# Peptides against a protein of PDB entry 5JNO, part 50

Target 1, 112 residues: chain A of PDB entry 5JNO
Amino acid sequence: MVAKFQPPPEYQLTAAELKQIVDQSLSGGDLACRLLVQLFPELFSDVDFSRGCSACGFAAKRKLESLHLQLIRNYVEVYYPSVKDTAVWQAECLPQLNDFFSRFWAQREMED

## One batch from the design tools (peptide; made by RFdiffusion4, then SolubleMPNN)

Design b1_p17_7_s4 (from b1_p17_7, 9 letters changed)
Fold by OpenDDE base, seed 4:
Structure b1_p17_7_s4 (fold): chain B 112 residues (1-112), chain A 17 residues (1-17)
Amino acid sequence: as target 1 above (112 residues)
Amino acid sequence: SDVDRALAVLDEMQAEA
């Protein structure tokens, strides 16, 4: 049997916290983006924690990794079960996540 | 804050859609 993915404690959301984010969301893709901000605020920070640590193996701060996406997808599935279908996830959520993340950093790079 | 800026970008995206 397939083991259920469990988020680390630091990325656990209560039902109430998740509901609050859902209430602010206009769609599954919008929810995914809001979860990205809520769960991984460090991905939007100017601070590069990996710069001073060549041995820590941290990913680049401006990169969405599979683990980030998997965590977000797990929460989105609670209210949008259709994203369990990979085709739906790739059509409805991934493009918005990538667009959102790229727009954020493109805008920040113009300021830096 | 970075979070506020991120949410502003998101709101802009949704307004365009």
Scores: peptide ipSAE 0.716, ipTM 0.954, DockQ to the pose 0.836
Fold by OpenDDE base, seed 5:
Formats: structure tokens, C-alpha cells, sequence
Structure b1_p17_7_s4 (fold): chain B 112 residues (1-112), chain A 17 residues (1-17)
């Protein structure tokens, strides 16, 4: 048996909070993307990482990590149980998440 | 805000789908 996944406190959504996001979502993939924004706003931050070190010109790598995806998937499963199937998750949600995230930063790079 | 911009991108994606 697989143990129940418990998200960290900072990523623990109440039933009401999750429902609100679901009500705004058009699909499982859309829900996944909305959860990404809601749970991890820091991934969309416009912070200039070089401000902390003007000499090194450091730029943070922008990527979706396994933990981000796992947390999102667990919430999506509540309303879209089919994503428990890895094949469904990889076909219906993961491509949309990657597309969404890449589009966001591609657009921001053009605006800056 | 960044959140607003993110949601705008998402809305555009949904419109294309």
C-alpha cells in the first residue's frame, strides 16, 4: 500500500481553497497550471537575481522540479482521479504545465 | 502582478486549445 501523501504546511490547501481553484478550471490540465501559480508564485517572480550580486551576474535556473509536479498532481487527483495513471498524467497535464511555464518566461523575456 | 501575468498566459493557452 502507498502511504498518503501529506504536503508541507505552506502547500496545504483546504477543501474550500482547492474547490475555488477547481471552479475556475476548465480541465485537469488547466487545474494543474492554476495550482502551479497558486502554490508556487515564486516560480513566476520578476526578481532580478543579479541584484544580490552585481559582480557575478548570476541568473537563477527556472525549472519545474519533481516536488512541484508531485504536489500539483496530488491535488489534481482529488477532482480528476484518472491522473493517478502515470500515462494520463503525462499525456493530459504534464505537457500543459511545461508549455505554460515555458510560455510565461518566454513572454517575460521579450517584455524585459 | 506576476500572478496576473501568469493567469493571462494561461487564458491565452485555453483560448488556443
Amino acid sequence: as target 1 above (112 residues)
Amino acid sequence: SDVDRALAVLDEMQAEA
Scores: peptide ipSAE 0.716, ipTM 0.954, DockQ to the pose 0.851
Fold by OpenDDE base, seed 3:
Structure b1_p17_7_s4 (fold): chain B 112 residues (1-112), chain A 17 residues (1-17)
Amino acid sequence: as target 1 above (112 residues)
Amino acid sequence: SDVDRALAVLDEMQAEA
Protein backbone atom coordinates (compact mmCIF):
# COMPACT_ATOMS: atom_id res chain seq x y z
CA MET B 1 0.00 0.00 0.00
CA VAL B 2 1.22 3.46 -0.89
CA ALA B 3 1.15 5.79 2.06
CA LYS B 4 -1.12 8.78 1.73
CA PHE B 5 0.85 11.86 0.83
CA GLN B 6 0.78 14.60 3.40
CA PRO B 7 2.38 17.94 2.66
CA PRO B 8 4.91 19.26 5.12
CA PRO B 9 3.52 22.03 7.30
CA GLU B 10 5.40 24.72 5.41
CA TYR B 11 3.59 23.72 2.23
CA GLN B 12 0.08 23.66 3.62
CA LEU B 13 -2.44 25.94 1.97
CA THR B 14 -5.69 27.04 3.48
CA ALA B 15 -8.85 26.78 1.47
CA ALA B 16 -8.84 30.54 1.07
CA GLU B 17 -5.27 30.62 -0.16
CA LEU B 18 -5.95 27.88 -2.65
CA LYS B 19 -9.09 29.61 -3.83
CA GLN B 20 -7.15 32.77 -4.55
CA ILE B 21 -4.73 30.87 -6.73
CA VAL B 22 -7.57 29.07 -8.48
CA ASP B 23 -9.28 32.36 -9.22
CA GLN B 24 -6.16 33.46 -11.05
CA SER B 25 -5.86 30.23 -13.02
CA LEU B 26 -7.27 29.54 -16.46
CA SER B 27 -6.85 25.77 -16.47
CA GLY B 28 -5.63 22.84 -14.46
CA GLY B 29 -2.23 23.14 -16.04
CA ASP B 30 -2.09 26.84 -15.34
CA LEU B 31 -3.14 26.18 -11.77
CA ALA B 32 -0.36 23.64 -11.43
CA CYS B 33 2.20 26.18 -12.56
CA ARG B 34 0.89 28.86 -10.25
CA LEU B 35 0.99 26.40 -7.37
CA LEU B 36 4.59 25.64 -8.24
CA VAL B 37 5.48 29.30 -7.86
CA GLN B 38 3.52 29.79 -4.67
CA LEU B 39 4.55 26.61 -2.90
CA PHE B 40 8.16 26.47 -3.98
CA PRO B 41 9.46 29.97 -4.63
CA GLU B 42 12.93 28.72 -3.76
CA LEU B 43 12.99 26.79 -7.02
CA PHE B 44 13.01 30.09 -8.86
CA SER B 45 15.84 31.68 -6.92
CA ASP B 46 19.56 31.66 -7.52
CA VAL B 47 20.10 31.85 -3.79
CA ASP B 48 21.00 28.52 -2.28
CA PHE B 49 19.18 28.62 1.02
CA SER B 50 20.64 25.30 2.06
CA ARG B 51 24.23 26.51 2.07
CA GLY B 52 24.00 28.12 5.45
CA CYS B 53 22.25 25.24 7.14
CA SER B 54 23.50 21.69 6.89
CA ALA B 55 20.38 20.52 8.66
CA CYS B 56 18.24 21.96 5.89
CA GLY B 57 19.54 19.38 3.50
CA PHE B 58 20.35 19.67 -0.15
CA ALA B 59 17.78 20.32 -2.81
CA ALA B 60 18.39 20.68 -6.50
CA LYS B 61 17.12 24.16 -7.19
CA ARG B 62 16.49 23.52 -10.85
CA LYS B 63 14.74 20.18 -10.73
CA LEU B 64 11.13 19.29 -10.18
CA GLU B 65 11.16 16.34 -7.84
CA SER B 66 8.50 13.73 -7.28
CA LEU B 67 7.62 15.32 -3.98
CA HIS B 68 6.99 18.68 -5.62
CA LEU B 69 4.81 17.17 -8.29
CA GLN B 70 2.79 15.05 -5.93
CA LEU B 71 2.11 17.98 -3.66
CA ILE B 72 1.00 20.16 -6.55
CA ARG B 73 -1.19 17.40 -7.93
CA ASN B 74 -2.94 17.00 -4.61
CA TYR B 75 -4.01 20.63 -4.66
CA VAL B 76 -4.94 20.63 -8.33
CA GLU B 77 -7.22 17.67 -7.70
CA VAL B 78 -9.34 19.77 -5.38
CA TYR B 79 -10.65 21.84 -8.28
CA TYR B 80 -9.81 19.55 -11.17
CA PRO B 81 -10.68 16.05 -10.01
CA SER B 82 -9.91 14.65 -13.43
CA VAL B 83 -6.20 14.87 -12.72
CA LYS B 84 -6.64 11.96 -10.35
CA ASP B 85 -6.40 10.04 -13.57
CA THR B 86 -2.70 9.69 -14.21
CA ALA B 87 -3.20 9.94 -17.94
CA VAL B 88 -4.89 13.30 -17.52
CA TRP B 89 -2.21 14.52 -15.16
CA GLN B 90 0.48 13.52 -17.61
CA ALA B 91 -1.29 15.08 -20.57
CA GLU B 92 -2.60 18.31 -19.09
CA CYS B 93 -0.39 19.30 -16.19
CA LEU B 94 3.05 17.73 -16.38
CA PRO B 95 3.91 19.11 -19.82
CA GLN B 96 2.94 22.60 -18.76
CA LEU B 97 4.89 22.36 -15.54
CA ASN B 98 7.99 21.20 -17.32
CA ASP B 99 7.61 23.75 -20.08
CA PHE B 100 7.06 26.56 -17.61
CA PHE B 101 9.98 25.61 -15.43
CA SER B 102 12.29 25.20 -18.39
CA ARG B 103 11.26 28.49 -19.94
CA PHE B 104 11.84 30.31 -16.70
CA TRP B 105 15.38 29.12 -16.33
CA ALA B 106 16.14 29.56 -19.99
CA GLN B 107 15.07 33.17 -19.68
CA ARG B 108 17.10 33.66 -16.53
CA GLU B 109 20.15 32.24 -18.24
CA MET B 110 19.79 34.78 -21.00
CA GLU B 111 19.53 37.62 -18.52
CA ASP B 112 22.66 36.64 -16.63
CA SER A 1 11.51 39.56 -8.02
CA ASP A 2 12.02 35.99 -9.13
CA VAL A 3 8.39 35.25 -8.41
CA ASP A 4 7.27 38.16 -10.54
CA ARG A 5 9.45 37.01 -13.38
CA ALA A 6 8.10 33.50 -13.04
CA LEU A 7 4.54 34.73 -13.26
CA ALA A 8 5.45 36.82 -16.28
CA VAL A 9 6.73 33.72 -18.03
CA LEU A 10 3.52 31.97 -17.17
CA ASP A 11 1.49 34.82 -18.61
CA GLU A 12 3.46 34.57 -21.82
CA MET A 13 2.67 30.88 -22.01
CA GLN A 14 -0.99 31.65 -21.57
CA ALA A 15 -0.88 34.14 -24.39
CA GLU A 16 0.51 31.48 -26.70
CA ALA A 17 -2.16 28.95 -25.80
Scores: peptide ipSAE 0.714, ipTM 0.954, DockQ to the pose 0.883
Fold by OpenDDE base, seed 1:
Structure b1_p17_7_s4 (fold): chain B 112 residues (1-112), chain A 17 residues (1-17)
Amino acid sequence: as target 1 above (112 residues)
Amino acid sequence: SDVDRALAVLDEMQAEA
């Protein structure tokens, strides 16, 4: 028995929302990065908003977890079915995501 | 905002591609 992956409600995008992001994207890799920002803005903040407290003082996690990547991949597949192929995902999207995410935080570190 | 900054980084990255 196999169940289709279903994102939590807080990460469920409507067709219109997804289309808007796609329209802003230049490629599957670019789409993946934009989805990362849209779905998980807390990963780009100094505060981990997932805890529901902006004043708790806990630093945000600065790591892309498997669940993050899987969710992003599921949405990317809607418009770029080729990423269903793991090799394509690893060649076209994962490097972009990792590069983007690392660049962001590297820049933040340089800015103090 | 952090989101705006993230998108700026992404735009720069795409410009290099």
Scores: peptide ipSAE 0.715, ipTM 0.955, DockQ to the pose 0.868

Design b1_p17_8_s1 (from b1_p17_8, 7 letters changed)
Fold by OpenDDE base, seed 3:
Structure b1_p17_8_s1 (fold): chain B 112 residues (1-112), chain A 17 residues (1-17)
Amino acid sequence: as target 1 above (112 residues)
Amino acid sequence: FQEARERALAVLDEMLK
């Protein structure tokens, strides 16, 4: 059996919070994208704002990391147990997450 | 992050059309 993944405290959603997001979602892939926005809003912040410090030259990360995806998957599994299957996760959620994230930043860069 | 979330969700809504 696979060990249960426990999210860090800052990314712990209550059942009520998760249900609210689910109620807004049309599919597992949509739910995954909405969870991305809810859990990691910093990934969608403007570069200048996300930097937080102009003096240090810090640049905020704009990449979906393994931890982000793992955390989202764990919540999606609550309402879509089929995503426990890696093939289903890769077909139903990962493409949508990547497409959504890519579209967001492509659009932002085009508007600058 | 409210504004960032709103912009992100707008993109998502367009993607779902």
Scores: peptide ipSAE 0.732, ipTM 0.961, DockQ to the pose 0.853
Fold by OpenDDE base, seed 2:
Structure b1_p17_8_s1 (fold): chain B 112 residues (1-112), chain A 17 residues (1-17)
Amino acid sequence: as target 1 above (112 residues)
Amino acid sequence: FQEARERALAVLDEMLK
């Protein structure tokens, strides 16, 4: 059997923290984007990644990697179990994540 | 990362309009 995914301690949310983000979210896709900001703020900053993070690195700067997406999906599934279906995840959440992330950096590039 | 988060959320809010 496949082992359950365990998030690194620096990316572990309490039930209360997750609920607060959910309460601010309009959909599973919106929740995914808000989780991205909450869990991986370094992806939105020119500042160095958090010290000791093995799940990301300089090479991953400004890039959404599979481990980031897997972690976000795991949290989204708590309140939106339909995203357990890969087709639903790819239709409802991934496009919004990619669009959001792309828009952010496109805007930052224009400000330079 | 507070500033980065705020800017990111601003982009998200604009996208959701």
Scores: peptide ipSAE 0.727, ipTM 0.961, DockQ to the pose 0.897
Fold by OpenDDE base, seed 4:
Structure b1_p17_8_s1 (fold): chain B 112 residues (1-112), chain A 17 residues (1-17)
Amino acid sequence: as target 1 above (112 residues)
Amino acid sequence: FQEARERALAVLDEMLK
C-alpha cells in the first residue's frame, strides 16, 4: 500500500483554510490555481532567492515541479475526488495550472 | 509575498473572464 502523502508542515492547510480557498473557487482548475498561489507564493516572486548565497548556487525555480503538483492535487481531491483519475487531473487541472503559471511570467517578462 | 500573491491573483482573475 502506498503511504498517504503528507505535506511538509509549511504547506499544511487546516480545513478552514482549505474551505476558504474552495469558497473562492469556481472550478477544480480554479481551485488548483488558487492553491498554487496560496501554497507557493515564492514561485510568483521577483525576489532573488540566490541573493546572499552565491556559493550554494541556490536559486528559486520558475517551474512547477512534481512535488508542487502532487501537493495541490491532494488538496483538490478533497472537494473534487474525480481528479484521483489521472485523465481528469490532466484535463481539468494541469492545463489551467500551466496556462496560469506561464501567463503570469510571460506578462512579467514583458513588463521588465 | 503579499504583493506577489496579489499580482498572481490578478492574472488568474483575467483568465477567468
Scores: peptide ipSAE 0.732, ipTM 0.962, DockQ to the pose 0.865
Fold by OpenDDE base, seed 1:
Structure b1_p17_8_s1 (fold): chain B 112 residues (1-112), chain A 17 residues (1-17)
Amino acid sequence: as target 1 above (112 residues)
Amino acid sequence: FQEARERALAVLDEMLK
């Protein structure tokens, strides 16, 4: 058996919050992208979260990590159970997430 | 992060057209 994945409190959505996002979504892939924006707005911000540590000079990477994808998939499954199938997740959601995230930052880099 | 979210959603809306 696979244990149920429980997100940290800062990434826990209520049923009402999730439904609001779903109502704005046209597909599972669209829902995944909207969840990305809602749960992880810091990935779309120019804010340097490492400014508090001038000694180390660490800068947060602008990349989608496995934890981000896992959290998003768990919420998408609530309304699109078919994404429990890895093949469906990889065909319908992952490409859209990657394309969306890449397009966002590609445009930002060109404007800077 | 409101401004960042708005910019991100604008990109997404354009992709969906």
Scores: peptide ipSAE 0.731, ipTM 0.961, DockQ to the pose 0.910

Design b1_p17_8_s2 (from b1_p17_8, 9 letters changed)
Fold by OpenDDE base, seed 1:
Structure b1_p17_8_s2 (fold): chain B 112 residues (1-112), chain A 17 residues (1-17)
Amino acid sequence: as target 1 above (112 residues)
Amino acid sequence: FEEAKQRALQVLEQMQQ
């Protein structure tokens, strides 16, 4: 038996909260990006939110970790079950997440 | 983080154009 991934309490969305984000989304990839912003706003801030971790510096905050991606994928699957297929996730959602995150920080660096 | 979130959403909207 494979254990179902359960998000930590701080990342648990209600059905109403998730539906609100879905209603604003144009696709599974768009939904993934919106979830990234809502679940992990600290990744888009210059403020170091290091909870006692010296490795959680500014440079570390500019990377999407596997745990972030897995959590987002779990929510996307609720409305887009096709992303349960790893090939679909890697083709439809993962590239958009990486492109979005990279564009955000590239734009921020140009403004400095 | 509200300002950062708004900036992020603006970038996302630009990608949708």
Scores: peptide ipSAE 0.722, ipTM 0.958, DockQ to the pose 0.891
Fold by OpenDDE base, seed 3:
Structure b1_p17_8_s2 (fold): chain B 112 residues (1-112), chain A 17 residues (1-17)
Amino acid sequence: as target 1 above (112 residues)
Amino acid sequence: FEEAKQRALQVLEQMQQ
């Protein structure tokens, strides 16, 4: 059994905020990507725009971790309950998230 | 992070077309 997942306070969305994102979404996979942007904008920021500390040299990580994916999945389930099935999550959402995130940074690397 | 969000959403929209 996996324990019930609770989002950290900084990643808590109200029903109204979630609905706004859903209204902009074309599919469950698209919703997942939009949630990624809204919940974790630091993953899309350059060093100059990130929460990095000049004094300590800290920079935000640029990878999708299990915590990110679990949080996104929890919100997607509200409107797309089928993603409770791991096979559906892996077929409909995970590929979209990975492709989106990879494409973003591939594009940024080419522009730099 | 607003500029980063907009850049990300632009990439997402490119994927949709």
Scores: peptide ipSAE 0.722, ipTM 0.958, DockQ to the pose 0.897
Fold by OpenDDE base, seed 4:
Structure b1_p17_8_s2 (fold): chain B 112 residues (1-112), chain A 17 residues (1-17)
Amino acid sequence: as target 1 above (112 residues)
Amino acid sequence: FEEAKQRALQVLEQMQQ
């Protein structure tokens, strides 16, 4: 038996909130990216975490970590059950998330 | 974080084109 993953309260979405994001999404990968923005807006902050304090791990706040990905995947699975298959998740969602996140910060760095 | 969210969504929309 595998226990159902329960997100922390700050990352809990209501059915209505999730439905709204789904309605705005063009695909499972797009949904994943929109969930990233909605759940973890701090990852897109203008604050340069790497410049602030590398020693205290502040720079880690600008990385997609396993917890972020797991939370996103859990919500995507509600509407795209196929992403329960790791191969599908890695083919359809992870590349979109990584590309989106990388492009965002690449553009921001060019503006600084 | 609202401004950051909007910038992020703008980048996402650019990727969709």
Scores: peptide ipSAE 0.723, ipTM 0.959, DockQ to the pose 0.852
Fold by OpenDDE base, seed 5:
Structure b1_p17_8_s2 (fold): chain B 112 residues (1-112), chain A 17 residues (1-17)
Amino acid sequence: as target 1 above (112 residues)
Amino acid sequence: FEEAKQRALQVLEQMQQ
């Protein structure tokens, strides 16, 4: 049996793991956000990757990159095939992801 | 990253209110 998509080994979820996340999800957009947390927990870490390297000018960017979004979309499509339509993905999932991610860091900054 | 995950999920739950 060949899966419809094959994520990199580092981001492979078992059927049971994915099912667990789906069971907790209220919508496709909510599922996308939960997948973001599960697949890329490092994006929510307080670790400053630029700390200690002021000379190199490297600054850690808190952004959702194309690879993050692509992998999330692949998993969301398993249970919400409608997101295969780019318009649906852009209307239902992307705003939720961006809102969630922005809210997280905004809230963290306010707590300091 | 378990602690970070839990903090993130708390924010997500707040958005669901």
Scores: peptide ipSAE 0.723, ipTM 0.958, DockQ to the pose 0.931

Design b1_p17_8_s3 (from b1_p17_8, 6 letters changed)
Fold by OpenDDE base, seed 1:
Parts: structure tokens; sequence; C-alpha cells
Structure b1_p17_8_s3 (fold): chain B 112 residues (1-112), chain A 17 residues (1-17)
């Protein structure tokens, strides 16, 4: 058996907070993207969070890591249990997350 | 992070249309 994943306190959403995001979402993939914005706004910010860290460069700020995706998936499963199936997660949510994140930074690069 | 979130959501809205 594998222990249930528990998010760090800073990424723990209440039922009310999650419902608020769900009410704004049209699908599981949409919900995933909105959760990305809500939980990890630093990934969309120009603020230098790597200050003092030699390994946490600007490139790291623009990367979706496994931990990010795992957290998002856990919350999406609450309202879309089908994403517990890896095939569904990879077909319905991951492509949308990657597309969204890529579009965001592609747009930013063009504006700079 | 309000500005960052706003920009992100704008991109998302465009993607959904």
Amino acid sequence: as target 1 above (112 residues)
Amino acid sequence: FEEARARALEVLDEMLQ
C-alpha cells in the first residue's frame, strides 16, 4: 500500500475554496488549469524567487514539475474521479495544462 | 500575485474560446 499524498500546508485548499474554483470550471482540464493558477502563482510571475539559490534559475520558474502536477491531479479527482485513471489524466488534463502553460510564456516572450 | 494570476486567466479564457 502507498500512503495517501498530503499536500504541504501552503497548498492545502478548503472545500469551499475548491468549490469556488470548480464553479468557474467547464471541464476537468479547465479545472486543472485554474488550480495551477491558484496554487502556484509564482510560476506565472516575473518575481525572482530564485534569489539566493544557484539552482533555482529563471528556467526553473517556468517549469511544471511532477509535484505540481500531482497536487493538481489530487484536487481534480475530487470532482472528476475519472482522472484517477492515468490514461484519462494524460488525455484530458496534461495536454491542456502543458498547452496553457506554454501559451502563457510564449506570449510573455513575444511581449518582452 | 494578483497581476500574474490575472494575466494567466486571460490566456486561459482565450484558450477556452
Scores: peptide ipSAE 0.733, ipTM 0.961, DockQ to the pose 0.886
Fold by OpenDDE base, seed 4:
Structure b1_p17_8_s3 (fold): chain B 112 residues (1-112), chain A 17 residues (1-17)
Amino acid sequence: as target 1 above (112 residues)
Amino acid sequence: FEEARARALEVLDEMLQ
């Protein structure tokens, strides 16, 4: 059996915290986007994380990585168990996440 | 990250309209 995914401590939400986000959400896709904002605000930051360390090559990634998506999906499943089906996840949540994230940075790029 | 979250949520709200 595949072990249950355990989020890192910094991304562990209490039931109350998750419920608050759910109460603000209009759909599973909306919930996914709100979870993205709450769990990974660094993905929306203008801060240059590479600043101050050119040697290490550290840079803020402007990408939704598999771990981000997996973590979000796990929380979405609590209230929308249908997303356990990959087809549902790919139809109801992934497009919204990608559209949201891309629109955010497209807008910011135009402002710069 | 409060400012970043606020900006992100603004974009999200616009998408939902």
Scores: peptide ipSAE 0.733, ipTM 0.961, DockQ to the pose 0.861
Fold by OpenDDE base, seed 3:
Structure b1_p17_8_s3 (fold): chain B 112 residues (1-112), chain A 17 residues (1-17)
Amino acid sequence: as target 1 above (112 residues)
Amino acid sequence: FEEARARALEVLDEMLQ
């Protein structure tokens, strides 16, 4: 058996919050993308804003990390238990997440 | 992050069309 993943406190959603997102979602893949936006809005912030401090040289991360994906999957499983199957996760959610995230930044870079 | 979320959701909406 696989150990249960527990989200960090800062990324804990209540049942009501999750349901609100689910009610806006058309599919498991859509839900995953909406969870990405809800949980990690910093991944979609402008580069200038994300840096925030010119003195420290900070550059915000614009990558989907294992922790991001694992956390999103954990919530998607609540309403789409089939994504517990890795093959289903990789077919229904992961491509949509990557496509969405890539499209977002590709569009932003094109508009600059 | 409301503006960032709004822009992100616009892209998502376009992707779903």
Scores: peptide ipSAE 0.733, ipTM 0.961, DockQ to the pose 0.847
Fold by OpenDDE base, seed 5:
Structure b1_p17_8_s3 (fold): chain B 112 residues (1-112), chain A 17 residues (1-17)
Amino acid sequence: as target 1 above (112 residues)
Amino acid sequence: FEEARARALEVLDEMLQ
């Protein structure tokens, strides 16, 4: 398992699991997106907490939280140490994560 | 979550093309 940092047990990847994701990744930003899918599949579930409730006017916006980003960054740093630099993380990974996540839900909304 | 993951990865692959 990854030993350079200690994520919560529920988000711990084995070395083999992480390597497999890395082998499938074309860049640090791509790796970040794939880690998002692997670590937090619940963010991509078809479950809508506000589904069926139009009376309250509550529109739940799915957003990537700081905890999600921190955990992803920790794993990306293992193979892309340059993302330890906040400027690199913000330029190479965050835009791709946000774009990917927004595209996913935009596409799902079109299918509904 | 396998179905959700598969759909997510499809979107990612399209984005990377």
Scores: peptide ipSAE 0.734, ipTM 0.961, DockQ to the pose 0.872

Design b1_p17_8_s4 (from b1_p17_8, 8 letters changed)
Fold by OpenDDE base, seed 3:
Structure b1_p17_8_s4 (fold): chain B 112 residues (1-112), chain A 17 residues (1-17)
Amino acid sequence: as target 1 above (112 residues)
Amino acid sequence: FQEAQQRALQVLDEMLE
């Protein structure tokens, strides 16, 4: 048995917000990707923004961490309970998330 | 963030085509 994961307050979605994202989604994998965009917009920040930040000078992180994935999985399982099975999560959601994230940055880098 | 999010969603839509 796995203890219920509680998202940090900044990543808490209301039922209405989650439903809106679900209504836009075609599958569990699609939902996972849309949740990634909505919950963690900083992962998609333009490099120009990072360059323009004279206050910090740090580039935005461009990696999916375990916390990101865990949060997304928790929301996905509300409408796709099969992802509670790790094998299903790894087959139906993780590949889509990684593919989507890598495609985004690959495209962005080619346009520079 | 909004512009980045829109670009991300565009990539996602293209991936789903």
Scores: peptide ipSAE 0.708, ipTM 0.954, DockQ to the pose 0.871
Fold by OpenDDE base, seed 2:
Structure b1_p17_8_s4 (fold): chain B 112 residues (1-112), chain A 17 residues (1-17)
Amino acid sequence: as target 1 above (112 residues)
Amino acid sequence: FQEAQQRALQVLDEMLE
């Protein structure tokens, strides 16, 4: 038996919410990036969470963890079943996510 | 987080150009 991944309630999207994001997306990679923004806005926040929590350091805040990626992939699979293939996920979605996330913070560093 | 989300989407749009 393979355990089904169940997202926490705070990251649960309705079919309508997901479709709205899909309708705004040009590809699976684009969809993945938009899901990242919608599901995990805290990863883009200027708030320094390390001030109040040693476990919420700068490095952790600016890191895409496996749980984030798995959750995004699960939603992307609904409309792009091909990403069930790890090779496709790693070629079409994961590089776009990493590039997007890196570009965001690179720009923020230049603005400071 | 709205401002951060807006900036993120702007970066995404620029990346897709």
Scores: peptide ipSAE 0.708, ipTM 0.954, DockQ to the pose 0.888
Fold by OpenDDE base, seed 1:
Structure b1_p17_8_s4 (fold): chain B 112 residues (1-112), chain A 17 residues (1-17)
Amino acid sequence: as target 1 above (112 residues)
Amino acid sequence: FQEAQQRALQVLDEMLE
């Protein structure tokens, strides 16, 4: 038995908040993308995460990390339990998330 | 973050059309 994943407090949605996002979603993949936008707005902003470090000059990469994906999947499972199957998650949600995230930044780069 | 989130949702809506 695996312990239930508990999101950090800043990423914990109430049932009402999650329901609101679900009502705007057309599919599990769509829901995953909307959750990405709502939970991690910093991934869509041109904020310099290295502003606090004058010496290192490190800028956080604009990428989807395993923790982001795991957290999104846990919420998607509430309304689309089929994504508990890894094959379904990889076929229905992951491609949509990656395509959406890539298109967003590709568009931003073209506008610059 | 508000403007960035709005732009992201616009991209998503275009994908769904």
Scores: peptide ipSAE 0.707, ipTM 0.954, DockQ to the pose 0.865
Fold by OpenDDE base, seed 4:
Structure b1_p17_8_s4 (fold): chain B 112 residues (1-112), chain A 17 residues (1-17)
Amino acid sequence: as target 1 above (112 residues)
Amino acid sequence: FQEAQQRALQVLDEMLE
């Protein structure tokens, strides 16, 4: 039996919510980036959520972790089933996600 | 978060042009 990925409740999208994001997207890669923004706004914020907890350590706020990517991929697959192929995911979505995320923070670093 | 999200989407739009 293959276990179905279940996102935490704070990252659970309804069909209507997902469709709204899809309607705003031009491609699978664009959809992936928009999902990143909508699902994980904390990755784009300067707010340090780990501040005050020495035991927790600082969150890797400026890195896309495997869980982030897995969740995004699962939603993208709903409308772009071809990304189930890892080669397609790595060619069409991952480069755009990484480029987008890097550009965002590079821009922020320059204006700080 | 909303302001950060708006800036992020702006960057995304610029990338897609």
Scores: peptide ipSAE 0.708, ipTM 0.954, DockQ to the pose 0.877

## One batch from the design tools (peptide; made by RFdiffusion4, then SolubleMPNN)

Design b1_p18_1_s1 (from b1_p18_1, 9 letters changed)
Fold by OpenDDE base, seed 2:
Structure b1_p18_1_s1 (fold): chain B 112 residues (1-112), chain A 18 residues (1-18)
Amino acid sequence: as target 1 above (112 residues)
Amino acid sequence: SLEQRVQETLAQFSAEQA
């Protein structure tokens, strides 16, 4: 018996909210990036969260952790069941997430 | 703003999608 993953309430999307994001998405990878922005805006912030949380340092803030990726994947699977296959997830979605996230921070570094 | 920069990056990225 495998336990079903349940997202924390702060990361819970209604069917309507998810549908709205899907309608704006061009692909599973695009959907994943839009979910990243909607679910985890703190990962794009310049605020140093380490001042109030020792677990929220600079390195952690600019890193996509397994929990972030799992939450995004769970929502993507609703409309793109093929990403249940790890090979598909790693080929179609994970590279897009990493590319988008890295591009954002690379651009921010150039603006300094 | 920060949100504007995020959306601009997203728009550029999405425009590159097939």
Scores: peptide ipSAE 0.518, ipTM 0.917, DockQ to the pose 0.886
Fold by OpenDDE base, seed 1:
Structure b1_p18_1_s1 (fold): chain B 112 residues (1-112), chain A 18 residues (1-18)
Amino acid sequence: as target 1 above (112 residues)
Amino acid sequence: SLEQRVQETLAQFSAEQA
């Protein structure tokens, strides 16, 4: 038996907050993208990714990390329990998340 | 604004799934 994953306090959603997002969602993949926007607005900010080491000038990569994906998946499972199956998660949600996130940054870079 | 750009991208993405 594996203990239930508990998100950090800053990423905890109430049932009402999650329901509000679900009501706007068309699918599990769409819900995942909406959760990405709500939980991690910092991933869409140039300021956050322009920050880094003062000595080396390193800036954080614009990528979705395992923790981001894990948190999103746990909330998606509440209304789409089929994503508990890794194959379903990889087929229905991961491609949508990556597509949405990549599209956002591609548009920003083209306008620059 | 940044928030507006995010919402516009989301709207376009969601519309493609409708």
Scores: peptide ipSAE 0.518, ipTM 0.916, DockQ to the pose 0.880
Fold by OpenDDE base, seed 3:
Order: sequence, then C-alpha cells, then structure tokens
Structure b1_p18_1_s1 (fold): chain B 112 residues (1-112), chain A 18 residues (1-18)
Amino acid sequence: as target 1 above (112 residues)
Amino acid sequence: SLEQRVQETLAQFSAEQA
C-alpha cells in the first residue's frame, strides 16, 4: 500500500501554472514531458553544483527517479484521471518521458 | 542557451506526436 504522495515545496505548482502547461499539451504523454521540463530543469543541466556552489555541494542528475515520476504522475492525473491505472501510465506516459529524456541527452552527447 | 535547447527538443518531440 502506498500512502498519499505530497510534493516537496520546491515542486509545487499552482492551479494556474498547471493549467498553462495543460493548455500547451497535446496528450497525457506530452503533458508529462512538459511537466518534466518545468519541475526538474536540473535534470537537463551539465552544471556540477559541487564545483560552482560551495554552499550546496549538489550535482546534476541524469536519471529519472521514482520521486520524479510520482510527482509528474500526480499532476497528469488531475487532467487525465485514467493514469491512476498503472497500465495506462506505463503505456501512455512513461514511454514518452523516457524517450524524450533519452533523446535530449543523446543530442548533447553528439555535440561534445 | 540550455533552456532554448530543451525547448527545441520538446518542440520536436511534440511535433512528432501530432
């Protein structure tokens, strides 16, 4: 059994912010990718904060973790209730997220 | 910029779904 998920404060979206993203989205999968970009810009950065910031010591991550996916799913669920079904989430959203994220980094690898 | 590159990738990805 999984308890109700509560987004960390830094990943909270207002209803208006979420609606703006939804209005730009073509599908649940597209919405998921747009949420990925908006919520977790650090996943797309090569910046090593351990070098650039002596106060935080954090480094950018290049993987989608369960926390990222759960947050995205919770927001997608607001406008696409069908993703409450794990089978639907795995068929419609998760492959899109992985494809988009992998494509981005594949492009970056070819440039440097 | 990095933001521009992210948005370009997103635009390409979204266009392929249309």
Scores: peptide ipSAE 0.518, ipTM 0.917, DockQ to the pose 0.885
Fold by OpenDDE base, seed 4:
Structure b1_p18_1_s1 (fold): chain B 112 residues (1-112), chain A 18 residues (1-18)
Amino acid sequence: as target 1 above (112 residues)
Amino acid sequence: SLEQRVQETLAQFSAEQA
């Protein structure tokens, strides 16, 4: 028996909110990227959280962690159930997420 | 703004999707 994953309250989307994002999405990969932006705006911030708290070890602001990916995948599965297959998730969504996220930070580094 | 930069990157990325 596998327990159903429950997102933290701050990452809980209503059906209407999710539908709105889906309606704007062109594909499962695009949906994943839009979910990344909507759920985790802090990952795009220049704020150095590690500077404020050395004990918390917050060095992951520029890294997509397993929790981020799991949350995104859970929502993507609602409309793209095929991503329940890890091979599909790794082929259709993960490359898109990594590309988008890396592209954003690459652009930011060029501006600094 | 940061929000604008995020949305611009998203728009560029989405435009590349077929």
Scores: peptide ipSAE 0.519, ipTM 0.916, DockQ to the pose 0.860

